# Peptides against a protein of PDB entry 8BZL: the designs that were tried, part 101

Target 1, 228 residues: chain A of PDB entry 8BZL
Amino acid sequence: SYDRAITVFSPDGHLFQVEYAQEAVKKGSTAVGVRGRDIVVLGVEKKSVAKLQDERTVRKICALDDNVCMAFAGLTADARIVINRARVECQSHRLTVEDPVTVEYITRYIASLKQRYTQSNGRRPFGISALIVGFDFDGTPRLYQTDPSGTYHAWKANAIGRGAKSVREFLEKNYTDEAIETDDLTIKLVIKALLEVVQSGGKNIELAVMRRDQSLKILNPEEIEKYV
Target 2, 242 residues: chain B of PDB entry 8BZL
Amino acid sequence: SRRYDSRTTIFSPEGRLYQVEYAMEAIGHAGTCLGILANDGVLLAAERRNIHKLLDEVFFSEKIYKLNEDMACSVAGITSDANVLTNELRLIAQRYLLQYQEPIPCEQLVTALCDIKQAYTQFGGKRPFGVSLLYIGWDKHYGFQLYQSDPSGNYGGWKATCIGNNSAAAVSMLKQDYKEGEMTLKSALALAIKVLNKTMDVSKLSAEKVEIATLTRENGKTVIRVLKQKEVEQLIKKHEEE

## One batch from the design tools (peptide; aimed at target 1 A73 T76, target 2 R16)

Design b1_p25_8_s3 (made by RFdiffusion4, then SolubleMPNN; from b1_p25_8, 10 letters changed)
Fold by OpenDDE base, seed 2:
Structure b1_p25_8_s3 (fold): chain B 228 residues (1-228), chain C 242 residues (1-242), chain A 25 residues (1-25)
Amino acid sequence: as target 1 above (228 residues)
Amino acid sequence: as target 2 above (242 residues)
Amino acid sequence: MYVPLSDETLEQMRMSSDEYYKDLE
């Protein structure tokens, strides 16, 4: 019998609802993030859009601010709530602090939000992990990962979702200074990493790049195929 | 000490939200609703199941609701839940109009309701709404639009889709017969009748059991029209003669 | 001073969602 109650500690000290939320993430589409020298790249497994569905309403990578974007794995509706809250905070920060958020700041905000939902009575955890990438004001590229528990860490490269284990193993072997020496090589690394778990090549990949002092760019399938 | 609300939707060990899945299952037993996007308009077609001969007030539309001057929706699922959600849609649209002095964009209205739906899957003391909705609308940003939302708070835009009973079969038929880029409202209406005839599993489709609404643009204004029974009869007749 | 979002970012903030469990195994 699974815990039918709010997120509470088990006798052995486990927060089962958080662990179960992690299982929801593991069932989600795979997302990959890589920090390059002057670029951050997000890639997501794109399940074939159903025939007759409008593609504009099916996106797994979204902007939080000019300098920050996010990919996620898990429950899409949960992700939308987190994204909206993060966007509001980014704008509020610009107004009150008169500078854009750092990637760490907005990650911490999201993490804190998630943590509160693990401790608040009458609420369940968010069923999402997120890869948050962007540039700090000083031009430093950043990659962070958050999970349903509200924990966050900085990464050079990471993956979340159903294929995350295989992708991480690939990245551990192939992420080198040489592999990220150029923007193109960094993009290729992400694509190759996703191809470990994605079938049928570049048509099933959503890819986004952010360069220093540039806005998020979502690559079209033709652009992706150049790297495949 | 906030009492543990035993009614909170929680994750299973496998990471599933069973209450959401069960709500979706409930919708599968509801009457069929179709939406089809055309080049010159968008339509909703819905099965009318509650033909109670003793109902004094023939509600012109049981399942199709006008939300504002530019949007309408159809519902599949629990009627009481549907009433609550349709009222909320109207309120959200009206508040936006008052605040910004312009109609709410279609997708923004859909998203606002979806956030409410999502909340009912996450907050204690709440159950998911047992309702899926199809939305039709027009705005200056994207023109004619068709959206679908479910109990989880997810939504998507569609060229054609179906919710409710036999929705999978209906979607399959739509995929086969929908001609992308060449769909006129007239053709869409014919397609709707064709699909409903097969989906409702009736020997003969009756106009009394079908509600159809169209959304078009005339002279720079949105026109939402519920087809009269006679018009629906003509559509059915044309289908039978073909 | 408040720094407004770029037009490019605003365009990318379009809301999107998938069907429930569509991306789940």
Scores: peptide ipSAE 0.026, ipTM 0.593, DockQ to the pose 0.061
OpenDDE base, seeds 1, 3, 4, 5: peptide ipSAE 0.024, 0.022, 0.009, 0.000; ipTM 0.577, 0.584, 0.711, 0.579; seeds 3, 4 fail the geometry check

Design b1_p25_8_s4 (made by RFdiffusion4, then SolubleMPNN; from b1_p25_8, 10 letters changed)
Fold by OpenDDE base, seed 4:
Structure b1_p25_8_s4 (fold): chain B 228 residues (1-228), chain C 242 residues (1-242), chain A 25 residues (1-25)
Amino acid sequence: as target 1 above (228 residues)
Amino acid sequence: as target 2 above (242 residues)
Amino acid sequence: AYVPLSQETLEQMRSSFDEYYKDIE
């Protein structure tokens, strides 16, 4: 019956719809996340804004709450659904538990949502991976990554999207305690990592920084150029 | 690959949503609709393909829909789908107004519909809406606005854009002729006529084949007006004289 | 007006929708 979307196992044990959703992610713009000592940084490849397009409506990094932000790679419309649900959950948690969510909590929520869409009849997987960064209420910086399957892991640094492999290779070589010793160095690391796959320097990078006990700050192009 | 053409919206091996792509392609065959943002207003111009002599001249618009007092949209694609979506837009806007005692911000209305569109791309037993929309509106947050949404549930804000038949050519022309920061509603209207004249597959542009709506602010109120045929004729005539 | 596409046309277009994914982030 063509009226149902079903994620089923192949004879060899693969969930093809999940794998294919991952292919959609690989077509997405590159995003990178790095956890520093007292900072978390997200960087995203800016797509060339079409002439006459309002740049305001093209956001790749979004806040889920005051202490959590998210970048994604893949289907933007799918991401919006996830973001909206996550935001609602963050607010609900504040109301019910009287504390902000931990980064792990909200990641797990998102992951669970994604997982359900891989198992529920009549649904396709979300075509997105996400980097979720922020601070727990105890001040601990966190970085998580989740994929279309609903898996999630904590990372020191990671990347998603079309340039993820190259960026990860860069991070594997360059992520050291020394490289994240300061906030500025951490920011620089993210920028350098993105520059592995992004052409034309800082103009094509969106960068968001969250420091301990501070709100999310999106850096302007001039601020980014200082690190290039 | 063929198996994905007739199925519910699922991912292809390449990570593509073919049903969404097919819907977008179908929209490419629909009548042209363009939107232009000006400093003092925003407009929609749409191709009218069905000209019936027996249509009541009092007919507001076939392709341009008033959503609320502050927003209107135009549609390219399946008419029945358009009717459903425009009705939903009106309902969303009305519910918001009732709940908050303020008109819904333009982007929020667009987003709400886009979430619905997205859902129809993700849930089984559903097909994507074969509709792209242009939205014009005013709110206190961003002033005059122009948005475009597609069957995927993606949307974006624009200074000028086009959907439907020959949209690529229209967009190219808009990119060339749109003067950022200097666009008046008058100039936008002229530009709309210019673009439609070149993009519509007609030998001669006539007022009967074009619907134009403008959204302006007068005395602190939004005014949505569909241009009368005579007004459109004057615009066409002016263009021909240039 | 909406013009339905033939199955053949749909099959031919499978490779032409690169623009759809340009804005995938």
Scores: peptide ipSAE 0.013, ipTM 0.581, DockQ to the pose 0.121
OpenDDE base, seeds 1, 2, 3, 5: peptide ipSAE 0.000, 0.006, 0.000, 0.009; ipTM 0.583, 0.600, 0.486, 0.600; seeds 2, 3, 5 fail the geometry check

## One batch from the design tools (peptide; aimed at target 1 F72)

Design b1_p26_1 (made by RFdiffusion4)
Pose (drawn by RFdiffusion4):
Structure b1_p26_1 (pose): chain A 225 residues (1-47, 50-199, 201-228), chain B 238 residues (1-200, 205-242), chain P 26 residues (1-26); non-standard residues A62 YCM
Amino acid sequence: SYDRAITVFSPDGHLFQVEYAQEAVKKGSTAVGVRGRDIVVLGVEKKAKLQDERTVRKICALDDNVCMAFAGLTADARIVINRARVECQSHRLTVEDPVTVEYITRYIASLKQRYTQSNGRRPFGISALIVGFDFDGTPRLYQTDPSGTYHAWKANAIGRGAKSVREFLEKNYTDEAIETDDLTIKLVIKALLEVVQGGKNIELAVMRRDQSLKILNPEEIEKYV
Amino acid sequence: SRRYDSRTTIFSPEGRLYQVEYAMEAIGHAGTCLGILANDGVLLAAERRNIHKLLDEVFFSEKIYKLNEDMACSVAGITSDANVLTNELRLIAQRYLLQYQEPIPCEQLVTALCDIKQAYTQFGGKRPFGVSLLYIGWDKHYGFQLYQSDPSGNYGGWKATCIGNNSAAAVSMLKQDYKEGEMTLKSALALAIKVLNKTMLSAEKVEIATLTRENGKTVIRVLKQKEVEQLIKKHEEE
Amino acid sequence: AEDERIFEEARDNYWKALEAEKKREE
């Protein structure tokens, strides 16, 4: 089989294929995640008439208690999502517990890292925001990128214009903003309206403590706008 | 040998996949192919690129392929690559039927093939398939459906779409004329002739297939030359 | 040989993911 080293070091210690994978993420639609007190919210920018909206979604459920949003190559994302879905079931089988948000994040990150050091393969061209709750009810938000690095965040953004949205969230992520469920959803819409120039071209989803993923209707989003 | 390896599965500096993009260029030079969803069925309209006089026409179709009892598809791009992929689609549909004893839902069949196409862009060092496909079908979950896939493995559902030559002009005509939720098969047939009229008129130059439900069963039929010649006459009056 | 290998790996990934999704819905 094909064994060419694709990801290699360059002078100065750069891994060019990873950096190029990060450029693919920037070409992706904006995704925003906010961790609230008892709620986590994901929002994504949408790119069209005659298209079926159900088929092209950027927010996916990995397990009953874990879901994710992504930016970058949409085909690479389907592969990572299905790999994580299989791992969530393997964990329930072996430990008899649902996966912690951290566990499945570590798994997705290590899968991405393997694709930066394996022969015959290019890195995954996606970043992911992963949200959910632990056994003790603690809300979580994690980010993964193509290098395999992962971190926890109070709030974050990935994809096109993520730097601007991040700077908005830094100034606006306060206790008042995440005091209630309505204000937590509002902060995500405001963060997206910063770069979407829009309001009717946004997808949003909410996850509450042990209540599973709920995707909001367009009519419910129009009320906030 | 590293010298002769064209490295078909790497990123460009901008995070682009050049082989995928070049494959999409090949599809843009293929015969026009469009699909339209209606309340009582789905249709595929295709430009025949085999319009030579000395051709025999031995099959019921040239560009439209039955995948299973409830599905058909059409292709744009490299014909040989399309043969490999359509044979694989039939195998996936049968594997699902064997395992679950029920027909494969349409989206599941599209996802399965797209995973194969995505793998060719990430590993193996091989050129990707130069094919875009339109899928039409019916399942108990979502009823009549239309899907499009491209060489990278991306896919989407559409009420109407077009692939191949002059597809941008065709998508424009569809946005203007397509009445969302009010289309019948007869009107969708009229719109298909209208779109192919601009982007290309003769019955020998076109191929039309329809997918409908009759007595709880799916019917996939290629329209005879007589029915196509009558549809062309009915439009010229407009 | 390389095409067969790629097809097989992609098929395995698809079928494992479909069965994981069916278990999750249960």

Design b1_p26_1_s1 (made by RFdiffusion4, then SolubleMPNN; from b1_p26_1, 19 letters changed)
Fold by OpenDDE base, seed 1:
Structure b1_p26_1_s1 (fold): chain B 228 residues (1-228), chain C 242 residues (1-242), chain A 26 residues (1-26)
Amino acid sequence: as target 1 above (228 residues)
Amino acid sequence: as target 2 above (242 residues)
Amino acid sequence: SIDKEIIEKALEHFWQGQQAEELLQQ
């Protein structure tokens, strides 16, 4: 059957393995990204860390470089591979071009990597979508999304994972220039958006903030509760 | 390159990797393995199923493998797959030691193997490994550590966890009885016996059916010790008296 | 062997990623 073959076109022109990988993403924990004026914010649904699990080993938000971070939804092991490859590319770019990557550049790299896994024999697609945020060298905040197909777009705000639809609907209604006027308001917007799908308030969210000319900051639960 | 079999683990219409799930199911039928992190050490406890009197080698440990001087692991699942993965772990650790003249950090060893596992789920015409592992170790970065990995290439650090048969019930018990920050190796050993006694489908727990290894630090060195049968008997006896 | 190639490639990418991460943390 065409659906049991490696990523091939169906008679109707569908790439079933890509579509099915997208279904894997939809089962993933919700992630949200928002671009503010001088800030980018990523929020992720914290699945109840099993009481006995080390939180250090459960990171859904990671730095790709000093100026770029990523959140993902879908298969964690697949994400680790993509993250490692992206980090290597970021460092390689610094060595070869002598400048940090632009957010678009690294997104395109990740997208191209994903796309190759949809076209190569003997490979399945990556079961992840990613929100990639950061600052270009000119200080412009950027947000990109990529999916298992290798498609990517720039966004003002977006969400991925199981609650993505509800979060996007919220963002479509509430993302205004006033809502992102300040860093604090932008953070609040992300938290409010996540609270549409996350129960029990600020304890079940992971939040990362990158401000202009600053490193990635992961907020602690107490800091998050101040915005709730 | 062109030699990779076109038969790769693929997504179901629901976005599931059935071959990975089936591998996990196979592990669920394997003997129980427990790991518990304490303040002064870490332990593995495993069910011993193959007590063949005709086995020529007194297997001191059937399911617990020393990886290097600072790490050990326990396996649940397909024995042949376990042998391959434990060998790879040893090779990775040895290569690191030779290259950097220091032991590999625990999490790096775990992650390296997990990337191998992941690869077998994504390309090469291979099936997933039918093995979950518990890792215990010590390094200068994080001290005593306990990790779990599965066929998907996912891993996590744990204070206490279980793989294999009745793992869900064991994890539930561990969640109830594990006291964060107050766990001594002695209390961890007692907890391991308590959990195994309830999770193993035996009328009475016996020392011959349980393997226990502890990892401690003595005089700035890691000590990995498999408990003697008499020591395990004493632990069981103490549990029966409570 | 195909197995060797898969393992070697996976480890290669892993170690490259670790090196990149170390550089990022400096």
Scores: peptide ipSAE 0.394, ipTM 0.786, DockQ to the pose 0.639
OpenDDE base, seeds 2, 3, 4, 5: peptide ipSAE 0.378, 0.382, 0.387, 0.364; ipTM 0.773, 0.776, 0.776, 0.760; seed 5 fails the geometry check

Design b1_p26_1_s2 (made by RFdiffusion4, then SolubleMPNN; from b1_p26_1, 17 letters changed)
Fold by OpenDDE base, seed 1:
Formats: C-alpha cells, structure tokens, sequence
Structure b1_p26_1_s2 (fold): chain B 228 residues (1-228), chain C 242 residues (1-242), chain A 26 residues (1-26)
C-alpha cells in the first residue's frame, strides 16, 4: 500500500515515489557538467537520432536565461515543464529585481518546485535530474545538480543519467586545476568524461559551452571532433 | 505490474509509468496514420476504419483534423480523447491568434498540447490520454513541419513517421525509402500509398479506406486539402502499375 | 464539463505561469 501512495513514507522511512523517480533518471541519457575557471561546459550523450527525426527537436541542453543553461536526465516531458517554469521565473526576476538570477537562485527555485511535487497529494515526483550551469552577475561560474527529491548541491563537476557512475569516477580522478586551466582543456575533460560511456566518438555527443560574458554556444560535430 | 495501475499515474519500482505505457499500447491497435515531409509540402495519410453506410455525414476526414489555416493533425487512439485534444489544439491556436494577431508557430502549438498530456501523467485523479498525434504545418520560422506526440507528452519533429497499427514496420519502410533532400510531395504521396499498402491488413488497398491530406503553399498562403477519393484511386492505381 | 475544466486549468498552469498547486486546489 505504501508504494502506491504518492506522498507517504514507508515503514522504513522511504519515499518510494522519489526513489522510483530516481530510477527513471538512471535510465536517462548521460549528462555531464564541468565548471572551469571562466567556462562552464555541459555534455550530453546524444542517442542516435532516428534517421528521420529532426535533430532540432531533440535537445537535452537548453537555456533558462542568457546566463544559465540546463541539461537533464530522465523524462523529457517532465523536464519541459521544469524548464518552462524556470524560464518564467528567470524573466520574472529580471522584471522585478532588475538583475538576472544567480545560478543558485534558479537552482533553488527548481529544487523547491521538485520538492513540492514530492509532498503534495495528487502529484508524482518529476522524473528528472538536472545539471544547471551558468555565470552569476559577478562572472563566477557555477554548476549545480538537482534530483527528483528537490535536493541540490554545488559541484565542480558532476554527471547524471545511466552512465553517471562511470563518468563521476572519471571526473574524480581527472578533475584537477591543471585539467581546467584553459577553456579548451575544460571542454576536452567533458568530452573525455562522456567517452567513458558513449561509443563512436564525437558524433554521439551534444556539447554546450558558456564562457564568461558570452552566450551559450552549442558546438557542432566538427568542433567536437577537434577535441577528441 | 498491476499494482501500479491506479487512477493516479505513479512510478513503478523500475521507474516506469505503466499507465503511459498502457496508453501507448492501446494506440498500437488504432488505425495507421502516416506523415511525410517533402520539400514542397507535407502530408498526412490515415487508415479509415469506420465505413458505416448509415453515417449521415460524409465525413471527408475521420482521422484528419484542420487545426487552423496553417496546421492539421491526424490521431491514433481513443476517439473521445482525440476529440478533446483536437478541440484543445483549436482553442489554443485561436487564443494565440487573438492575442498576438498572428498564427501560432507550429512547434509552440504542439508543445502546448504536450504540456497538457504531461499534466495528465503527473497529476492525481487523471489518466494519460490514449492518443498519439501527427501534426503537419507551415510557419514562417521553419517552413513545412511534421511532428509526432505521444501520451507521455513527448514530441519530436520528423521527416517521416507513423503511429498506430504496424507503426514499427511502417517506420522501417519509411527509413528505407525516404530520400533526404529529394522528397517531393508527389513522391511523398507515392511513398505513403506504398507504406499503407503494406501496413494495412487488407488484401487490396482501396481509396475508401484511405484518407490523405496535403499541406502546401500557394501564393504565400497555406492550403490544406483533403484528397478526393478519385485522386486517391489514381495514386493506388499508379502504385499497382509499378 | 470536468474535462474542460481540467484542460483550462492545465492551460493556465503552463501558459499563464500559475502554480500547479493553486490550479489543482481550485
């Protein structure tokens, strides 16, 4: 009975729907985020776009605002809802506070949204984890992760989705100050990390780069291959 | 697992939404719908199953719905759910037009409905819609477009795709025969007939069992046209002669 | 109809930015 209740603790203190939502995330395509010195990089495993599918409609990396972008793992439809709400909040913040959101602020907003869906009757948790990267107004690069429970933490580097464990293990070994000394090295680190779980090289990677005081740039396959 | 078949869509221990999966399974038994994007237009082709002689209205299209002047859709799944969703699409499109004095972009209309579908998978007391849709349209941003959406609220843009009965086989055939960059509306129509002939469980394809709509641009206006039975007969005849 | 009401709430939620909780509580 407890496992069927959307917002009920098990006798052992588990929120089964949250745990099961985390299992949905683990089935998602792998995403990786790395914070460099003056760069943030998101990489996502590009599932082979069906030959007849428009690649434009298969985006796992999206802008939330000019200074913030997000990658996710899990249910794409759930992610769209979160993205839309986050975008509205970013715009609202600009209108009301006259400054862009901090990466922490928007992460906290997303986290709070997720948490409410874990506690409210008649709602299931969001089946997504997210990597949220960007720059604060002072030019500080930030990386945050959030999960279906609504928890969030700041990271230097992290990964989510099916290959997350292997990618994290790689990052734990290879994330050094030297490895992120330059923008190019930081990009290379993300690509190398994804290649731990992605077969067939740069063709199966979506990569987004946000540099200090620059807009989000999605790298084309040719640009990615230069780093491989 | 039958344990998670509650009215409220919840995750299974394996992270699955069984009610969404079951809705998708139900769609697999619906009549076949095809969409094909061409350089000079886009088309929908659908299996017509309800040929009741006693139907008062010669339904020119049972499964193809005009949404606005620039978009149409076809549906596979529960008819009542389809009616609700197609009506909603029309309302969304109309509201946008009234608010912005321009037609809603194709992808935005698709996304709006997909958000509704998603909500029916997340909120209590609701079941997923047992409907998949193909959307065809034109807008000034991307030109001719083809989209597919499912009960989960996921969608994608396609060059060619299929929903409903034997959709997997149809998609396989489309992958083999679709020539990227060289697809004309004429060739797309021929391809649609070819695929339907193989995917429909009929000994002989007849025009009465097939609905086809084309979306083209003429003199800077979108033209949505349902093919006449005679036109479909000609397409079938041409296919039989090849 | 109940379906129309649910649809309207869903539309308001996604397009007007109303919180899902407020819409579901109505």
Amino acid sequence: as target 1 above (228 residues)
Amino acid sequence: as target 2 above (242 residues)
Amino acid sequence: SVDEEIRERALKHFWEGQEAEELLAQ
Scores: peptide ipSAE 0.007, ipTM 0.565, DockQ to the pose 0.170
OpenDDE base, seeds 2, 3, 4, 5: peptide ipSAE 0.000, 0.000, 0.000, 0.006; ipTM 0.456, 0.560, 0.570, 0.565; seeds 2, 4, 5 fail the geometry check

Design b1_p26_1_s3 (made by RFdiffusion4, then SolubleMPNN; from b1_p26_1, 16 letters changed)
Fold by OpenDDE base, seed 1:
Formats: C-alpha cells, structure tokens, sequence
Structure b1_p26_1_s3 (fold): chain B 228 residues (1-228), chain C 242 residues (1-242), chain A 26 residues (1-26)
C-alpha cells in the first residue's frame, strides 16, 4: 500500500515515488555538461526529430536567464513547469536584488521546488534531472546537477539520462586540465563524451555554449561537425 | 500496472505514468484528426462520427473549434474533457487579448493549456485529460503554425500530423507524401482527403463524415473557414478520379 | 498478449470511470 502513496517512506526507508521518478529520468535522452576555464558547454542527444516535426519546438536546452541555461532529462512537460518557475525567479531576483542570480542560487531554488514536490501531499515528484550551467557575476563558470529528490551538487562535468553512466565514465577518464585548456577543447570534450552513446555523429547532437560575458549560443550542425 | 492506475497519477516502478498512458490509449480509439501546414495556409481535417439526422444542418463542426480570430483546434478523445479544454483555451486567449491588446501568440496559447494538462498529471485528486489536440494558427512571429498536444502536457510543432484512430498509419502516409517547401493549401487538402480515405474504416469516403477547416491570410487578416459539404464532395470526387 | 488484455481492461475501466466522474472544472 505504501508504494501507491505519494510522499511516504517504505519500511526500508525508501521514497518509492522519488526512486521511480529517477527511473523516468533514466529513460530520458542523454544530456552532458562540462565546465571549462572560461566556458560552459551543454550537449544533448538529439532524438531524430520526426521528419514532419518542427525542430524549434524540440529543445532540450533552454535559457533560464542571460547568464544561466539548463538541460534536462526525463519528462518534458515536467521540465517546462520547472523552467517557467525558474525564469520567473530569475526575473524576480533581478527586480528585487538588482543583480542576476548566481548559478547556485537558481539551482537551489529549483532543488527546493523539486524537494517540496517529494514531501507535499497530493503532489508527485518531478520526473526530471537537470544540468544547470552559467556564469556568476564575477565571471566564474558553474555547473550544477539536480535530480527528482531535490538534491543538487556542483560539478566539473556530469551527465544525466539514459546514457549517463557511459558518459560519466568517459568524463572521469578524460576530464583533465589539459582537456579544458581552451574553449574549443572543452567543446570537443563534450562532443566526444556524447559520441559514446549517440550514434551517427554530429547530426544527433545539440550543443549550447556559453562563454564568459557572452550570451548563450546554440551551435548549428555544421559548427558541430567541425569539432568531430 | 493495476497497482499504479489510481485516480492520483503516480509513477510506476519503471518510471511510467499509467494514467497518462491509458488516456493516450483512449485517444487512439477516437475519431481521426489531421493537421497539415502549407505555405499559404494550414488546415484541420476530422472524422465526423455523430451523424444524427436531428442535428440541425447548420454546419456545426463537431470536432473543430474556433479559439480566437487567429487560431482553431481539433480534438480527439473524451468529448466532455474536450469541451472543458477548448473553453479554457478561449478564456486564456481572451484574457491575453484584454491584458495586452494583441492576440496571444499561437505557441503561448498551446503552452498555457499544456501546463494545465501537466498539472492534471502531477497533482493529487486529478486525472489526466483524455484528449489530444491539434492547433492551427497564424501569428506575426512564426506565421502559419500547426501544433499537437497530448494528455501528458507535451506538445510539438508539426508540418503535418494526425491524432486519434489509425494515427500511426496516417502519420506514415503524411511522411511519405508531404513535400517540404512545396506544400500549397490546395495540395494539403488533397493530401488530407487521401489520408482520411485510407485511415477511416469506410468503404467510401463521404462529405458527411469529414469536417475540414482552413486557416488563411487575406488582406492582412486571418480567415478561418469551415469547408461546405459541397466543397468537401468536390475534393473527394477529385481524389476518386486520380 | 497479457499486456494487451490488461490494456484493454484498463481502457474499459478508464472510460467507465470517466462516465462516473463529475465534470471537470478548470
């Protein structure tokens, strides 16, 4: 009976709905994030857009603010809710504090939102993990990960979704100071990491790059192929 | 599966939302709806199942709803749920118009409803809507648009798509015959008839069983027109001659 | 398949449930 209830512990101390939400994330398309020296890079597995589907409406990387972007794995509709709330918070922060959010601040906000949905009666957990990247006002690049539980941590590099294990194993082996020495090398590292799980090369990868003091840039397929 | 199919939508051990999946399954038994985007317009074509003799011959579109001056939708699924959602779409569009003194952008209206759909998959005491929608519209940002949404609150933009009965077969046919960049509204209408003729379990397609609406731009205004039965008959006849 | 039978029954239950449910208010 407890496995059917929202926000209850099992006898063994498990929150089944959180664990099951994590299984929903594992079925999601792979996303990877890497923090370079003066760059943050997000890459996502582009599922073959159905021939008749508008690519504009199939985005897995989104801006939260001018200095922060997010990739997610899991339920797209759940992600949209989180993104919208995060965007509102970013704007509210600019209005009230007169500064943009730090990447940690907005990550903590998202994490707190997720956590509340794991503890509140009448709510199920969000079926998403997120990679949140950006720059703090001092120009420091940041990467954070959140999961359905509302846990978050800072990372140098990480991955989420169905191929996350293989991508993480690759990053653990190949993430060095040398591998992120330049912006181009950092981008190349993300592409190589995704190619561990993505078939057919650069055509099935979406890449977003945020450089220090620059806006989010989504790379076109031709730009991606130059790094392959 | 039965352990997790309660009214309150929860995750299964496999990370599935069974109530959402069951809602999608229910939609698969609904009448077929098609949407096709053309260079000069966008159309909806829907199977009409309720041919009651007592329905006043007033061209009441059973499945196609005008949302505002620039948008229409078609529904597949539970009629009562469809009525609630189409009314909500109209309210959202009207509130936006009143607040901003301009029509709501097409994708923004779709997203607003999708957030409602999503909420009904996440909050206790609620069930998913047993409805998928096709949206057609025009706005100054993206021109002619076609969207599809499902019970999960997911949506996407499409050049052509289908919901309801035999939707997979219809989508396959659309994929084969849709020519990117060369689709006129005239060719889209012909394609819609071709697909409906194959996907509807009827020996002969009749104009009484098909509703078609077109959305075009004339003199800087959006025109939403439901085709007359005679016009649909002509399209069917033309298809039979090919 | 057993899965198809379960789905079919679930669908029937779903539709029956909807007929019994109060009109949704948004």
Amino acid sequence: as target 1 above (228 residues)
Amino acid sequence: as target 2 above (242 residues)
Amino acid sequence: SIDEEIRKKALEDFWKGLEAEELLKL
Scores: peptide ipSAE 0.020, ipTM 0.568, DockQ to the pose 0.023
OpenDDE base, seeds 2, 3, 4, 5: peptide ipSAE 0.006, 0.021, 0.008, 0.000; ipTM 0.546, 0.514, 0.559, 0.554; seeds 2, 3, 5 fail the geometry check

Design b1_p26_1_s4 (made by RFdiffusion4, then SolubleMPNN; from b1_p26_1, 15 letters changed)
Fold by OpenDDE base, seed 2:
Structure b1_p26_1_s4 (fold): chain B 228 residues (1-228), chain C 242 residues (1-242), chain A 26 residues (1-26)
Amino acid sequence: as target 1 above (228 residues)
Amino acid sequence: as target 2 above (242 residues)
Amino acid sequence: SIDEEIRKKALELFWKGLEAERALAE
């Protein structure tokens, strides 16, 4: 069966392993990204951390560099590999080019990595999609998405994971210039979007904010509740 | 190239990695291992299943391994896989110590092994490791710690958890009885015995069938101690009297 | 061996990632 082979084309021209990796992403926790005027915001559905689990070890938003952060949906172990490679590249770029990466650059790097794993024998695709946000050196906020195939695009707002469809529908209706006029409004938009699929309010949301010339800030639950 | 066998773990149509799930299923049939984090220490308790009468009473912990001066682990699953992974853990810890002249942080050691596990699920034409691990340790960053890792390369920190046979039932019991912020090592030991008594498929819990190790801090040093059989007997006796 | 190669690659990434993470914290 072509669907149970290494990533090869089906007779109909499908890459089943890539499609199936996308199904793995759809089973992942929902993540949302929004580009504001001078802010980028990532929100992730905090799956009910098992009562006895240490919350510190369950992070779905991470920094790739001082000016770039990433959220993902799908296989956590796969994501860790991508994150590490991206971090290495960010540091290497700083050393060789003497400037931080652009958000597009690091996204393209990640996308290329993913694509290679769809074309190499003996390798399966990465079972993750990622939302990559940050600021370019010129201060421009950016949001990119990449999927298991290695494709990537720039977005104003997007969502990945289990509730992505509902969240995207919400964003399509509610993402306006007025809705992102301020940093606080942008944050509220992300929270409202996640609340379309997350039960029990702000306690089940992980939220990260990056402003121009500022480091990634992870909001605590109390801070999130202020926006609700 | 013939080097990458068609045996690489692949996605199902539903986006599942069945080889990883099957590895986890295999672990479910292994002996029970418990980990409990306390305020003043952390412990591992593991079922001894292979009491071969001809095994020399060298009470070497069959399932609990010292990794370095500050960490130990317990394994559930395929013994040969466990041996490979525990050796890797020791090597990684030693390399870190040599390179940075300080012991490896607990989570970093766990992560390193998890990256190896993940690799075996993504490339090279190999099967996943059929092993889950519990890690106990102390470092200056987070103090006493308990981690669990599985064949997928996922890991998490825990206050209390269980792997192996009847792990779901054990976890349920731990959730009921674990009191956050009030757990002493003494109470943790008692809880471990209580849970093992209910989850092990034995008519009567005996010290011969249980291995327990504790990790504590004494005078600014980590102490890893495997409990003697007599100590375990006393714990069991105390439980039976309550 | 293929096994050694897999482990080597995984660990190389780990160590590089660790260095990168340390640099980021600085």
Scores: peptide ipSAE 0.409, ipTM 0.750, DockQ to the pose 0.682
OpenDDE base, seeds 1, 3, 4, 5: peptide ipSAE 0.322, 0.387, 0.360, 0.391; ipTM 0.656, 0.747, 0.703, 0.751

